# Peptides against a protein of PDB entry 6RO1: the designs that were tried, part 59

Target 1, 216 residues: chain A of PDB entry 6RO1
Amino acid sequence: LGKEIEEYIHKPKYCLPFLQPGRLVKVKNEGDDFGWGVVVNFSKKSNVKPNSGELDPLYVVEVLLRCSKESLKNSATEAAKPAKPDEKGEMQVVPVLVHLLSAISSVRLYIPKDLRPVDNRQSVLKSIQEVQKRFPDGIPLLDPIDDMGIQDQGLKKVIQKVEAFEHRMYSHPLHNDPNLETVYTLCEKKAQIAIDIKSAKRELKKARTVLQMDEL

## One batch from the design tools (peptide; made by RFdiffusion4, then SolubleMPNN)

Design b2_p15_4_s4 (from b2_p15_4, 5 letters changed)
Fold by OpenDDE base, seed 2:
Structure b2_p15_4_s4 (fold): chain B 216 residues (1-216), chain A 15 residues (1-15)
Amino acid sequence: as target 1 above (216 residues)
Amino acid sequence: MPAIGEYELYKPPPK
């Protein structure tokens, strides 16, 4: 169910208004979980689909992420990797495709104007950690309906189910949910979007190293 | 530089 909500919130039509500098976001790329990072900037890139000639805009968000030191050495040619659990890591500005945002927080940090100095970037990590201490139950998320204004009936149904299941979950497996069809439809749409993204990624990689999902 | 841990919470516009 969390994944289903993610499929809505990472859509540009919903999340772009909330991607201001300082916004806390979670970034995940397949098996690589970067955890909480901070939005630095946002850009729209116009792409033409090679097969259809249709304009398919790509949305790239620059996110300050905690990266492994090893990945930083190769950052010019290789995708950034998250810091290992036992590693201090280093905060780096990483260009991320918007669909890799797994969560968006209601928290917007005040960040340094100049993030070129390492100390300024690391100060942001300290700020994230301080916020995490203030929220022992987890950093607060934007509400998809009340905050983000998503009107999609599919999402409303998912949320209603989550709320209902939180009350009922101990007894019935998700397999008997009559709205499984809606979930499947969402999964199919996601799969199609993933294919479209894969084609677009090839063009984007030519211009800059952007954090992306690997080719399915 | 901003103070460490200073933040703003999103408040929806009043209805």
Scores: peptide ipSAE 0.407, ipTM 0.873, DockQ to the pose 0.802
Fold by OpenDDE base, seed 3:
Structure b2_p15_4_s4 (fold): chain B 216 residues (1-216), chain A 15 residues (1-15)
Amino acid sequence: as target 1 above (216 residues)
Amino acid sequence: MPAIGEYELYKPPPK
């Protein structure tokens, strides 16, 4: 269900209004999880669809991310890699395609105006860590409906199903719920919605040159 | 330079 929600929130039409400097976001690129980073800026790039020749805008967000030191050596030609768990890493401004945002926080940090100095970038890491300490249950997320204003009925249905499932999980064991069939039906509908979202995304990918972060 | 960990929380505009 988290993935289904992600498919909505990373859409430019929903997330762009929230990508202000200082906004905490999670960045994930396939197997590379950068964790929480900070938005620095975003830009709209003109792109031409390969099949139709139609203009399709690409949105690139510059995110300050904790990167491995090794990846920085080849930063001009290679995609950034997340810092390993055993290393300190280095905070770098990384251009990221908007669809690689896995989460958007309600938290907006105050950041230094000049991020060119290493010390200023590292201070942002300290700020992220401080915020994480303040939120032991995790950094708060924007509500996709109440905060982000997403009106998509598919998303509303997914959220309702999650809430219903959680309520049932806490109130009654699912195995004892006589409405287990309804739960399964809801799960199936959820799965179908996820498939529909994925298919729509694939169709969009067919129509759009979806650049990965390494293509930036 | 801002204080370490200083932040704001998003609040939706009043309806």
Scores: peptide ipSAE 0.417, ipTM 0.876, DockQ to the pose 0.806
Fold by OpenDDE base, seed 4:
Formats: sequence, structure tokens, C-alpha cells
Structure b2_p15_4_s4 (fold): chain B 216 residues (1-216), chain A 15 residues (1-15)
Amino acid sequence: as target 1 above (216 residues)
Amino acid sequence: MPAIGEYELYKPPPK
């Protein structure tokens, strides 16, 4: 269901108005999850469909992402890769196709005007981390209906299904539904994933604190 | 330079 919502929000007709400099976005490319990055700029590229000759505009957003240092060495030939959990990584401006945005935050950071210096780019990472500390349950997302103004009936149906599912999950007394174990396991997995994300965030915080201590 | 972690939240336009 979350993926179904993603299919709407990453469409240029919906997300482009929100891709201002400083906007927090999540970037995912296949198996590569970059997590939260910051929009720097976006551009419209004219693309001609090879078979029809029709203009199919491609939208590229420049996103400041935490990248592996190893991937940066090979940046001329290979796509940037996300920093490993145990790696400090480096914030780099990466051109990203708009459809690779998995989430858009209501948060818009103030960013340095000049991102050429490494220190300025790394300061943005510190800002993201500070925002994450302020939102222990996760960085807030733009509401696809109320904030983004998506009127698509398909999305509304998806949301209604989610709400109905949640309602059923909470309205049924825990004792009698045999599917509760599966839903509970999914909720426990989600809660465990949330705890694991929180734990991973704490470990990342500890690792970052250790890395910051090693730099002192 | 902006302070670390300074941000704005999107506010919907007034209806």
C-alpha cells in the first residue's frame, strides 16, 4: 500500500511544485536506498521517444545525498552508491530521475548557497541528522491529498483501503481473529522495523558520535 | 550560514 502511494507522489505532475531547494526527499534506486537527501535544484530535459517521436520530458532533480566514498572515486563510470552504515560517507549532489523519489517531506531545510565546499555539504548532513532527532517517529511526509493536492480517485481508494484495514485491525478484539497473528506479526515487524530503525538510528548516532569523537 | 537543523514546514495555502 505504501508503494502504491509512492506511485502517485513521484509523478512529476504532482511532485514538481514541491521540489524547491532545501526540500527533504527520500531517494531509492533499485536496491540502493540513499535515505533522506536534500533537493538542490531540478531541471526539465526534453526527451524524444525513440519510437513515436513524441516529446516525453524527463525531469531530473539534483539531490544532495550521502554517498559512499568508494562510489565517488568511480563517479565517472558508475552511478553513486549510498554510504555504508559504518561509513561516514560524503554528501554529494547527485542527479536523480524524479520517479526515484520514494518520499517527499514537509520539511524544507535552509541550505548553504554554495555547496561546492565539502564542509558546506557536510553541514547539510548535520542538519538532516538534527531534524531526524526532532522527529523520533520519522521525518514528516507531505500529505498527498491535503498538501500535494492529488485528486486521483485511485489514490483515494488506496487510502480508504489503508484506513479500512487499520480500522478493522483496531476494532477487532485481539482474541478472536486468527489473522491477528499475521497482522500482529506484520505490526510487530513494523514496530520492530520502527524499533530497528530507531535502534539503527541510535547505533548510527553512536557510530557517528564515535566518528565525531575520533575526529576530535 | 544557516543554523544547523533550521527548517520550514510546508503550510498549505489558505483555503
Scores: peptide ipSAE 0.303, ipTM 0.837, DockQ to the pose 0.662
Fold by OpenDDE base, seed 5:
Structure b2_p15_4_s4 (fold): chain B 216 residues (1-216), chain A 15 residues (1-15)
Amino acid sequence: as target 1 above (216 residues)
Amino acid sequence: MPAIGEYELYKPPPK
């Protein structure tokens, strides 16, 4: 169910209005979970689908992410990798395709205007960590319906199922709710669609080392 | 430089 919701929220038509500098977002690229990062900027890139010649705009969001130091050495040729749990890592501005956003927070941080200095980037990490301390149950998410204004009936049905499931789970321990499997399956299908969209956007990486799911 | 952890929460426009 969570993945199904992700498939809605990462759509440009819904998320772009919320991708202001300082917005907390989660970035996930296949098996690589970067966790919470901070939006720095976004750009719309014109892309022509190789097979159809149709204009398929690519949306790239520059996100300040905690990256492994090892990945930074090869940043010109390799996609950024998330910092290991046991390493400090380094905050880097990573160009990310918008469909790789797994979550969008209601939190918008105040960030330094100049992120070129390492100290300024690391200060943002400290800010993220401070916010995480303030939200022990997790950083608050934008509500897809109430905050993001998504009117899609499919999403509403998903949310209703989640709410019903949560209600049943907490009210009566039903360990084998068949609705869970259906929701997970739908989430996987949508994740696959996101990957397929990424493959069509490979041309953008030729110009910039954009974080793509296919390179993981 | 902004204070560490200073943030704003999104508030939807009044209905």
Scores: peptide ipSAE 0.423, ipTM 0.881, DockQ to the pose 0.836

Design b2_p15_5_s1 (from b2_p15_5, 5 letters changed)
Fold by OpenDDE base, seed 1:
Structure b2_p15_5_s1 (fold): chain B 216 residues (1-216), chain A 15 residues (1-15)
Amino acid sequence: as target 1 above (216 residues)
Amino acid sequence: DAESLIGKYELYKKK
C-alpha cells in the first residue's frame, strides 16, 4: 500500500507543484536511503526515448541531502552516497530524478539563500533534526488527495482500504485474537503504511494547531 | 525545543 501510494506521489503531474525551495522530501535510490532532505530547486530536461523517439521530459530536483564524506571525494565520477548512521556526513546539493522521491512532507523550511558555505548547509540539517524532534511519530506527509489533489480512482481505493483497516484496528481490541496474526502480517505492512499516513495526518493537524497557537 | 522552529518552517495549507 505504501509503495502503491509512492507510485502516485512521485509522478511529476502530481508532485511538481509542491517542489518549492525548502520542501522536505525523502529520497531513496535503490538500496541507498538518504532519509529526509530539502528541495533547493527543480528543472525540466528534454529527453527523447531511445526506442520510440517520443519526447519524455525528465524532471530533476536538486535536493540538499546528508551525504558520506567518501562520496564527496569521488563526486566527479560516482553518485553521492548517504551518510552512515554513525557518521556526521555533510549536507550536499544532489540532483535527483523526481521518481526517487519516496515521500513529500507538508513541511517547508526556510533555507539560506546561499548554500555554498558548509555552515549554511549544515544549518539546514539542524533544522531537519529539530523538525524530526517536533514530530516523534514521523515528519508529516502531504495528503495525496486533500493536499496534492490526486483524483486517481486506484489511489482512492488504496486509501479507503487503509482507512477501513485503521478503523477496524482501533475499533476491535484485536490484541487478543491469535488467528489475526497471519492476516496481520500482510496487513501489518499495509497497516504500518496506514499508520504512517495517519500519524503524518495527526502530526500535520497538531502542527497546524501549534502554528495557530503561536499566532494567538 | 518546539519554539526553536518558530519562523524556520511553514506547513502547507490548502487554499
Scores: peptide ipSAE 0.204, ipTM 0.748, DockQ to the pose 0.280
Fold by OpenDDE base, seed 2:
Structure b2_p15_5_s1 (fold): chain B 216 residues (1-216), chain A 15 residues (1-15)
Amino acid sequence: as target 1 above (216 residues)
Amino acid sequence: DAESLIGKYELYKKK
């Protein structure tokens, strides 16, 4: 379910309007989880499908990501790797295909204009970490329906199933359903996304309240 | 300090 929602969110037709500089996004490339990064910019690349000759535009987003220092030494020849959990790492601007965005936050940071200095890039990491401290239940996500305006009936059905599952899970401890692992893996991903959406909505409401209180 | 982020980020506001 989480993956199913992700399959909608990372589509350029839905996410591009929200890929402004400073937008918090999660980046995952196969086994490499970069966690939360910050959008710097995006570009459209013309691509021609080799077999059909059809124009298939590729969208590349430059994301400031926490990378391992080891991967940066080889950055001319090798793809950037995420920093190890025990490593400080270094924030680097990494070109990422838009479909590798696993999440999009409602949070947009103010970022330094010049990201060439290491200190400016590392200051953004500090900002991400402070945002994470403000949102202990997780950085708030854009709601795919309410915020992103996705009208796809498939997504609506997925979200409804997640909400119904969450409601059932809380009302009836499905602890004994042997399909719980498959349903729970799908529904943990979906319920985690719905929990992340509900938590994100609650946190967005709290954060709006905090921002409204800070604007007062 | 959580207050140190005041003015450093925006939240998406539904129009």
Scores: peptide ipSAE 0.202, ipTM 0.762, DockQ to the pose 0.292; fails the geometry check
Fold by OpenDDE base, seed 5:
Structure b2_p15_5_s1 (fold): chain B 216 residues (1-216), chain A 15 residues (1-15)
Amino acid sequence: as target 1 above (216 residues)
Amino acid sequence: DAESLIGKYELYKKK
């Protein structure tokens, strides 16, 4: 269900108005989870679909992400990789396709005007960590209906199912139902399948986009 | 209005 919501929120027609500098966003690229980063800016790139000749605009958002130092050494040839959990990493501005945004926060940070200095970039990481401390249950998300104004009936049905599920989960005295683990596991599996489908679609789109960028 | 597109929460870096 969370993945189904994600398929709506990452669409440019819905999310672009909310990609202001300082907006907290979560970035996932295939198996790479960068976690929460901060929007720096976004750009629209004209892209022509090679097979249809149709204009398929690519939206690239520059996101300040915590990257592994190893990936930075190879940044000329390799995509940035997320910092390992045990690694400090380094905050880098990474160009990200908008469809790779897995979440958009209601939180917007003040960011330094000049992000070229490492200290300025690292200061943003401290700000993200401060937000995470303020929200122990997770960084708040934009409401896709109330905040983002998405009117899609499919999304409304998904939200209703989530709410009904949450209501049943919290209202049912079976907080102790051993089936909760099964439901969680099934929800995790479904979430993982949805991640995998989304990752596969993203990978296919990336492969096409990288190929198209190399052809540009 | 740009303000209407601002999230519910804004965090300003305390200097």
Scores: peptide ipSAE 0.085, ipTM 0.631, DockQ to the pose 0.087
Fold by OpenDDE base, seed 4:
Structure b2_p15_5_s1 (fold): chain B 216 residues (1-216), chain A 15 residues (1-15)
Amino acid sequence: as target 1 above (216 residues)
Amino acid sequence: DAESLIGKYELYKKK
């Protein structure tokens, strides 16, 4: 169900208005999870569908991502790889196809104007880590319906199914179902998405309150 | 420290 939601939010027609510089986004490419990065810019690339000759525009977002230093040495021929858990890594601006965005945050960072210096790029990593510390339940997500304005009935049905599943899981502890672990992993991911949405809404409210308190 | 993030980020506000 989380993946089904991702299939909506990464569509250009929905996400492009939110891809401003500084927007926190998650990037995942196949088995490579880069985690949270920040949008630097995006561009529309002209593409022609091979079979129809129709214009199918590709959208590329430049995202500042934490990359393995090893992968950067081969960056001319190989795609950047995520930093290993045991390494610091280096923040690099990586061109990413928009459909590889797995999440979009309500948080937008102030970023340095010049990202050429490594220190400026690494300062953004520090800012991401500070945001993560402020949101122990996870960085707040944009609500696909309320924030992103997605009106698709398919998405609404997916969300309703997630909510119904969570309600059933909490109301009826499946104490005796031996398939609980597989259901729990899916449920935990789904519940984590809904908890992440609800927690994100609560933390967004708290963060708004903090921002409002600082404006007072 | 909450103060360390002051001015470093903004949150989306629905208009």
Scores: peptide ipSAE 0.200, ipTM 0.747, DockQ to the pose 0.271; fails the geometry check

Design b2_p15_5_s2 (from b2_p15_5, 4 letters changed)
Fold by OpenDDE base, seed 4:
Structure b2_p15_5_s2 (fold): chain B 216 residues (1-216), chain A 15 residues (1-15)
Amino acid sequence: as target 1 above (216 residues)
Amino acid sequence: SAEELIGKYELYVKK
């Protein structure tokens, strides 16, 4: 279900407006989880589908990611690898296909104008770590509907399924109450309440973060 | 300072 949501979020038609410099994004490439990085820039590359001759534009986002120092030595030939948990790693600007974005945060960072110096890149890591400290329950995500404006009915159905599933997990096994309809209505109400609570918690978290930023 | 780092980010919600 989470993956199904990701399939919408990483689509260029939805995510491109939010790929501003400084945007926190999560990058995952197959088995390589880079975690949270920062958007530096994005570009549209002309691509021609080999079979149809149709123009299929590829979108590449340059993301500042924490990379293994070992992988950087071979950066000319090998893809960057995420830093190991036990290593410091180094922040590098990595070109990433937009479909490899697994999450987009509501948080944007001010990034140094010059990212060539290692110290400037590492300063961004410190900023990410500080954001993570401020959000112990995880960095806040853009809401695909409310923030990103995705109106796709398929996504709405996925979200509804996630909410229904979450509700079923937290609902004690309702005894075989024969009134399935009442259970569904109660489940929908509880799901809606859970959504509303989650939304309210997100808004409260957003508001607190803004307030904390304004108080500093 | 931690405070200086905190001032380096903003929440962006597209209204």
Scores: peptide ipSAE 0.029, ipTM 0.568, DockQ to the pose 0.353; fails the geometry check
Fold by OpenDDE base, seed 1:
Parts: structure tokens; C-alpha cells; sequence
Structure b2_p15_5_s2 (fold): chain B 216 residues (1-216), chain A 15 residues (1-15)
């Protein structure tokens, strides 16, 4: 179910409006999980399909990602690799195809205007880490329906199934089916993320209200 | 603090 949602959210027609500078996104390329990064910019590139001659636009998002130092040494020929768990790594701006975005957060960071200095890039990592500390159950995701406005009936059916399952789980302690527990855990994580979004939105609203009161 | 949160990041949803 989570993967099915990902197939919708990474489509340019849905996600492009949310790829503003500072948007938190999760990047995964096959076995390479970069974790959470920050959108710097995006661009549309003209691509011609080799077999049909049809124009298939490629969407590239520049994402500030934590990369291994080893991958940076070979940056001329090798793709950036995620930092190893045991290394600090370095934040680098990496061009990423939009379909490699595995998640899009409701959180948008303030980023330095100049990302050329290493210290400015590393400051963004500190900001990501602070967000992660604020959301111990996971960085809040954009809701594909309520936030992203996706009207796809396939997605609506997936969400309805998830909601129906969640409702059943809350109404009946479902049987200890291991498959149900995995779906349950995914649904609980999603429900928790939704709660975290609501709580964070409330905190942000309160914070803005406090700031407005201090400015008064 | 709430101020520190706003200073670092915001929850932004484009409507």
C-alpha cells in the first residue's frame, strides 16, 4: 500500500507543485537510500523517446543529499552514493529524476541562498536532523489527497482500503495474522504520520500566533 | 521553542 501511494506521488503532474526550494524529500535509487534531503531546484528537460520519437519530458530535481566522501572523489564519472551509517558524509546537490522521490514531506526548510560553501550545506543537514528529532515517529508526509489534491480513483481506492483497514483494526482487535501485523504497522505509521502532521500544523499555528503576539 | 521551529522550517502545503 505504501509503495502504491509512492507510484502516485512521484508523478510530475502531482509532485511538481510541491518541489519548492527547501521541501524535504526522501530519495531512493535502487539500493541507494539517501534518506531525507532538501529540494534546491527542479528543471524540465526535453527527452525524445528513442523508439517512438515522442517527446517525453524528463523532470530533474536538484536535491541536497548526504553523500559519501568516497563518491565525491569520483564525481566526474560515478553517481553520488549515500553516506555510510558510520560516516559523517557531506551534503551535496545531486540531480535526481523525480520518480526517485520516495516521499515528500509537508515540511519546508529555510535554506541558505548560497550552497557553494560546505558549511552552508552542512547547516541544512543540522536542520534536517533537528526536524527528525521533532518527529521521532517520522518526518510528516504530504497527504496525497488533502495536501497534493490527487483525484486519481486508483489512489482513492487504495486510501479507502487503508482507512477501512484502520477502522477495522480500531474496532476489532484483528487476529494475529503476521501479514496483518505488517499492514497494521504500516497503517499505524501512516496514522501516526497523519497525527504528527496535524500536531505539527497546530504547533506551527501556535508558534505563528505567538510570533504575531510578540510583534504586537 | 516554537520560534526556533519557525525560524528553521515551516509546514508548507501549497493549496
Amino acid sequence: as target 1 above (216 residues)
Amino acid sequence: SAEELIGKYELYVKK
Scores: peptide ipSAE 0.031, ipTM 0.580, DockQ to the pose 0.256
Fold by OpenDDE base, seed 3:
Formats: structure tokens, sequence, C-alpha cells
Structure b2_p15_5_s2 (fold): chain B 216 residues (1-216), chain A 15 residues (1-15)
């Protein structure tokens, strides 16, 4: 079900409006999980398949990712690899196909204007780590329906199935497993955090609207 | 424009 949601959110028609500089995104390429990175920019690449007449636009997003130092030595010819868990790694700007975005956060960071200096790139890693500390239950995600405005009935059905499954997991009397109560508490906390984030977003939107009105 | 399509839903985390 989570994978089915990913199939919607990584579609350019849905995610592009949310790929602003500083947006936290999760990048996964096959077996390579880069974890959370930060959007720097995106570009449209026209893939002209000569035979189909249909220009399927490919989108590439430049994402600041924690990469293995070994992979960077060959960066001209080889794809960047994620840093190992025990490795410090180095933050690098990596061009990523948009469909490789596995998650999009509601969080947007301030990033340095010049990312050429290593210290500026590493400062962004410190910011990501600080966000992770503030969100011990995980970095908050954009809501596909409420935040991203996806109207696809297929996605709505997937979400309903997830909610029904969660509700059944929560309502089933046999779930007297003490581990499930912990999951409930975590899910309730997650739901409360999601509400708080929605509330904070609404207040931020109101505040920005007011600030923009005062600047007009 | 791509700018006009910019999603309004974001949480800014300032240092």
Amino acid sequence: as target 1 above (216 residues)
Amino acid sequence: SAEELIGKYELYVKK
C-alpha cells in the first residue's frame, strides 16, 4: 500500500509544484537508499523518442544527498552511491530522476545560496539531522490529498484501504498484543503530529497571506 | 508558469 501511494506522488504532474529549493525529499534508486536530501533545483528534459511522436517529458531534480566519498572519486563516469551507515560521507548535489523520489516532506529548509563550498553543503546535513531530531517518529510527509491536491480516485481508494486496515488493526479485539498498543500510541502520535503540522501549515499560510497583504 | 504552480503547503525550518 505504501508503494502504491509512491506510484502517485512521484508522478511529475503531482510532485513538481512541491519541488522548491530547500524541500526535503527521500531518494531511493533500486537498492541504493540515500535517505533524506534537500532539493536544490529541477529541470525539464525533453526525451524525444523519435518513434512515438509523444514527448514524454523527463524531469530531473538536483538533490543534495549524503554520498560515499569513494563513489565521488569516479563521479564523472559512475553514479553516486549513498554513504554507508558508519561513514560520514559527503553532501553532493546529485541529479535524480523525479520518479526516484520515494517521499516528499512538508519541511522546507533554508539552504545556502552557494553550494560549491564543502562547508556550505555539510551545513545542510546538520540541518537535516536537526530536523530528524525534532521529529523522532519520522520527518513529516506531505499529505497526497490535502497538501498535494491529488484527486485520483485510485489513490483515494488506496488511502481508504490503508485507513480501513489501520482501523481494523486498531479495532480488532485480538490486538491485545502490547506491541500493538505501542503501535497505536505511535499512530495516534503520528496522527496528532499530522494535525499539528496541518494546523501549523494553515497558520503559516495565513501569516504569509497577511504578510503579503501588508507588503502590498 | 512553473512558479505559478508552486505548492503553497510547506513548513519552514529556520536555523
Scores: peptide ipSAE 0.021, ipTM 0.521, DockQ to the pose 0.066; fails the geometry check
Fold by OpenDDE base, seed 5:
Structure b2_p15_5_s2 (fold): chain B 216 residues (1-216), chain A 15 residues (1-15)
Amino acid sequence: as target 1 above (216 residues)
Amino acid sequence: SAEELIGKYELYVKK
């Protein structure tokens, strides 16, 4: 179910409007989880499918990601790798295909104008870590329906299934479904997302209220 | 605080 939601979110027609510089995004490439990074820019690359001549535009987002220093040495020949948990790593601007975005946050950071200096890139990591500290239950996500405006009935059905499952899970704690842990983790993530969105909305409302109070 | 977020972050929530 979480993966099914991701399949909607990473579609260019839905996510591109939200890929502004500073947007927090989560990047996964196969087995490599980069975690949360920050959008720097995106580009549309014209890709012509060699066999059909059809224009299949590739969307590449440049994301500032925490990378292994080892991968940086091999960056000329190898794809960037995520920093190891015990590694400091280094923030690097990595070109990422948009379909590799596993999540999009409601949070958008102010980023340095010049990301060439290592210190400027590392400052963004500190900002991400600060956001993570503020959201101990997880960085708030854009709601695919309410925030992203996705009207796809398939997604709505997926969301309804997740909500119904969550409701059943909370209503019937004794369901020993062995998939309960995986679904529980997904539902916890979604419930957490919903909580985080509500929290972010409340914080945004508070922030706006504070701004309005400062303007009054 | 929300104030600290305002200075560093833009929370984008669709109205």
Scores: peptide ipSAE 0.034, ipTM 0.581, DockQ to the pose 0.249

Design b2_p15_5_s3 (from b2_p15_5, 4 letters changed)
Fold by OpenDDE base, seed 3:
Structure b2_p15_5_s3 (fold): chain B 216 residues (1-216), chain A 15 residues (1-15)
Amino acid sequence: as target 1 above (216 residues)
Amino acid sequence: DAESLIGKYELYVKE
């Protein structure tokens, strides 16, 4: 179900309006999970469909990602790899196809104007880490319906199924495993927090106000 | 121009 939601979110027709510079996004390419990065820019590319000869628009987003230093040595010919858990890594601007965005945050960071200096790129990593500390339950996501304005009935049905499933898990646990009950309680709290965040966002919509966090 | 579009809901974090 989560994957089904992702299939909607990463479509250019839905996500492009939210890919402003500084937007936090998650990037995943096959087995490579880069985690959270920051949008720098995006561009429209044209691809020729092999069978139709028609131009199919592709979008490439430049994302500042934490990369393995080893993978950067051959960056001219090889794709960047995510930093290993045990390494510091280096923040690099990586061109990413838009469909590789697995999540989009409601959070936007102020980024340096010049990202060529390594210190400027590394400062952004510190900012990401600070945001993660501020959100111990996870960096907040854009709501696909309320925030992104996706009207697709298929997505609405998926979300309803997720909500129904979560409700069943919390209200009628299938297993009386004490460990599962503890997990469900934690998940219920998380779900309640998510509802509260959603409610707050709706109020922001009504107020036409943008929240700004000045202190990090 | 997609770049000119602003999301309805945003949380700005300042360093």
Scores: peptide ipSAE 0.028, ipTM 0.614, DockQ to the pose 0.074
Fold by OpenDDE base, seed 2:
Formats: sequence, C-alpha cells, structure tokens
Structure b2_p15_5_s3 (fold): chain B 216 residues (1-216), chain A 15 residues (1-15)
Amino acid sequence: as target 1 above (216 residues)
Amino acid sequence: DAESLIGKYELYVKE
C-alpha cells in the first residue's frame, strides 16, 4: 500500500509544485537508499520514445544527496552511490529522475546559494540531521490529499484501505501478519506524522510570529 | 536549540 501511494506521489503532475529548492525528499534507486536529501532544482528534458517517436518529457530533479567518496561530483543517479553507513560521505548534487523520489517532506530547508564549496554542501547535511533529531519518529511527509491536493479516486481508495487496515489492526491487535507490521509501522508513522505536522505547523506559526515580531 | 533549528527550515504546506 505504501508503494501504491508512492506511485501517485512521484508523478510529475502531482509532485512538481512541491519540488522547490530546499524541499526534503527521499531518493531510492533500486537497492541504493540515499535517505533524505534536499532539492536544489528541477528541469524538464525533452525525450523521444525510441519506438513510437512520441515526445515523453523526462523530469529530472537535482538533489543534494549524501554520496560515497567514490561518487563523482554531479554524477547521474546511476553513477552515484550512497555513503556507506560507517562512511562520512560527501553531499553531492545528483540529477535524479522524479520517479525515484520515494518520499516528499513538508519540510523545506534554507540552503546556501552557492553549493559548489564542500563546506556549504556539508552544512546542509548538518541541517538534515538536525531536522531528523527534531522528528525522532520520522521526518513529516506531505499529505497526498490535504497538502498535495491529489483528487485521484484510486489514491483515495488506497488511503481508505490503509485507514481501514489501521482501524482493523487497532481492533484486532493479534493479527500477526508480518506484512501487517510493515503497514502498521507505516500507518503509525503516518498518524504520527500527521500529529507532528500539526505540531510543527503550530511551532512554525509561533516561530514566524516571533521572527516577525523580532523583525518589527 | 529549538529556536535555532526553526530558523533553518520552514514547513511548507499548501493551504
């Protein structure tokens, strides 16, 4: 069910408006999990389907990702490798196809204007880590319906199934389906994320109010 | 510091 939701979220028609510079996103390429990165920019590339000659636009998002030292600067996602768990790695701007975005956060970071210096890129990693510390239950996600405004009935049905499943799990705690634990964890995370978003919105509103008061 | 962290990011939710 999480994957089904992902199939909607990563569609350009839904996610592009939310791929502003500084947006936190998760990137996963097959077995390579880069974790949370930060959107730098996105571009539309013209592509022609080899078999039909039909124009199929490709959307590429440049994401600042923690890469292994072997990863080349500004490498394509296919050439980039995530940092090993025991490796410090280096933040690199990596062009990523939009469908490789596994999650989109409601959080948007302030990023340095010049990301060419290593120190500026590494400072963004520190900021990500601070956000992760603030949200121990997981970085808050954009709500596909409430935040992203997706009106697709298929997605609504998937969400309803997830909610119904959550409700059933709460009503039937003894359902030891290992697949249930994964969905439950996702659902608990989602519920917690919704709470965290509400809390964070309140904190942000307070912070903006304080900042506005300090700027006055 | 929570206030220091808030200065580094914003929550953008489309109304």
Scores: peptide ipSAE 0.030, ipTM 0.635, DockQ to the pose 0.260
Fold by OpenDDE base, seed 1:
Structure b2_p15_5_s3 (fold): chain B 216 residues (1-216), chain A 15 residues (1-15)
Amino acid sequence: as target 1 above (216 residues)
Amino acid sequence: DAESLIGKYELYVKE
């Protein structure tokens, strides 16, 4: 179900308006999970459909991602790879096809104007880590309906299924597995965070202004 | 317009 939602949100017609500089996005390319990165910019590229010869635009988003240092050494010939769990890695601006965005956050970061210096790029990693610290249950996502304004009935059905499934998970008498209490606590925490996000969104709507996270 | 579709809710985190 999460993947089904992803198939909607990564479509250019829906996500492009939200790919402003500083937007937190999650990037996954096949087996390569880069995790959360920051949008730098995006561009439209001309492409020709192989079968029809028709022009089909490709959208490329430049995302600041944590990459392995090894992959960077061969950057001239090889695609960037995500940093390994055991390495520090280096933040690099990586061109990514828009359909490889697995998630889009409601959070935008202030980013340095000049990302050429390594220190400036690494500072953004610190900012991402701070956001992650503030959201231990996960970085808040844009709501595809309420935030992104997607009107597709297929998506609405998917969301309804997710909601129904979540409701069932909570209603099922979970066996007295001690692990269940932990899961329940995590679910409650997640639910509370979701409420807090909704509350923050409501406040933003009322204020009709952009708020900083520290002001929420 | 893409600008009109900008998410109503944006959270900014200062560095």
Scores: peptide ipSAE 0.028, ipTM 0.615, DockQ to the pose 0.068
Fold by OpenDDE base, seed 4:
Structure b2_p15_5_s3 (fold): chain B 216 residues (1-216), chain A 15 residues (1-15)
Amino acid sequence: as target 1 above (216 residues)
Amino acid sequence: DAESLIGKYELYVKE
């Protein structure tokens, strides 16, 4: 279900307005998980679909990512690889297709104007790490509905399913009530409670974001 | 100083 949500948020029509310089984003490319990086900029590239000849614009976001030093040696020909857990790695600006963004944070960092110096890039890593320290439960995400304004019914259904699932995990099994109406009512109530809990959690995360910012 | 490090930014429209 989380993956299904990702399929919405990484669509250009939804995420582009939030890809400002300094925005924290997660980047995942196949088996390569770069974790959290920082948006530097994005660009639109003209593309033509091979089969239809229709214009299909591609969006490329330059993201400052922690990369393995080994992968950087071949950066001209090979894709960057994420830093290994046992290495420090190096922050590099990597062009990433927008659909490879797995998450978008509500947090936006101030970044150095000149990212050419290694020290400036590494300073951003320190900033990311500081944010992570401030958010031990994870860096806050943009809400796809409330923050990103996605109105797609499919997404809403996914969210509802997530909420229902979460509710089922925390709720006792419904009594086998032979009355179907009662079961439905209970299910609806439970679903509503789940929604309310999720909403409250979102608000709490937002509040924490503000509070943590004030503490920085 | 929060402003020295992070901020919450929502909608951005590129001019």
Scores: peptide ipSAE 0.029, ipTM 0.604, DockQ to the pose 0.113

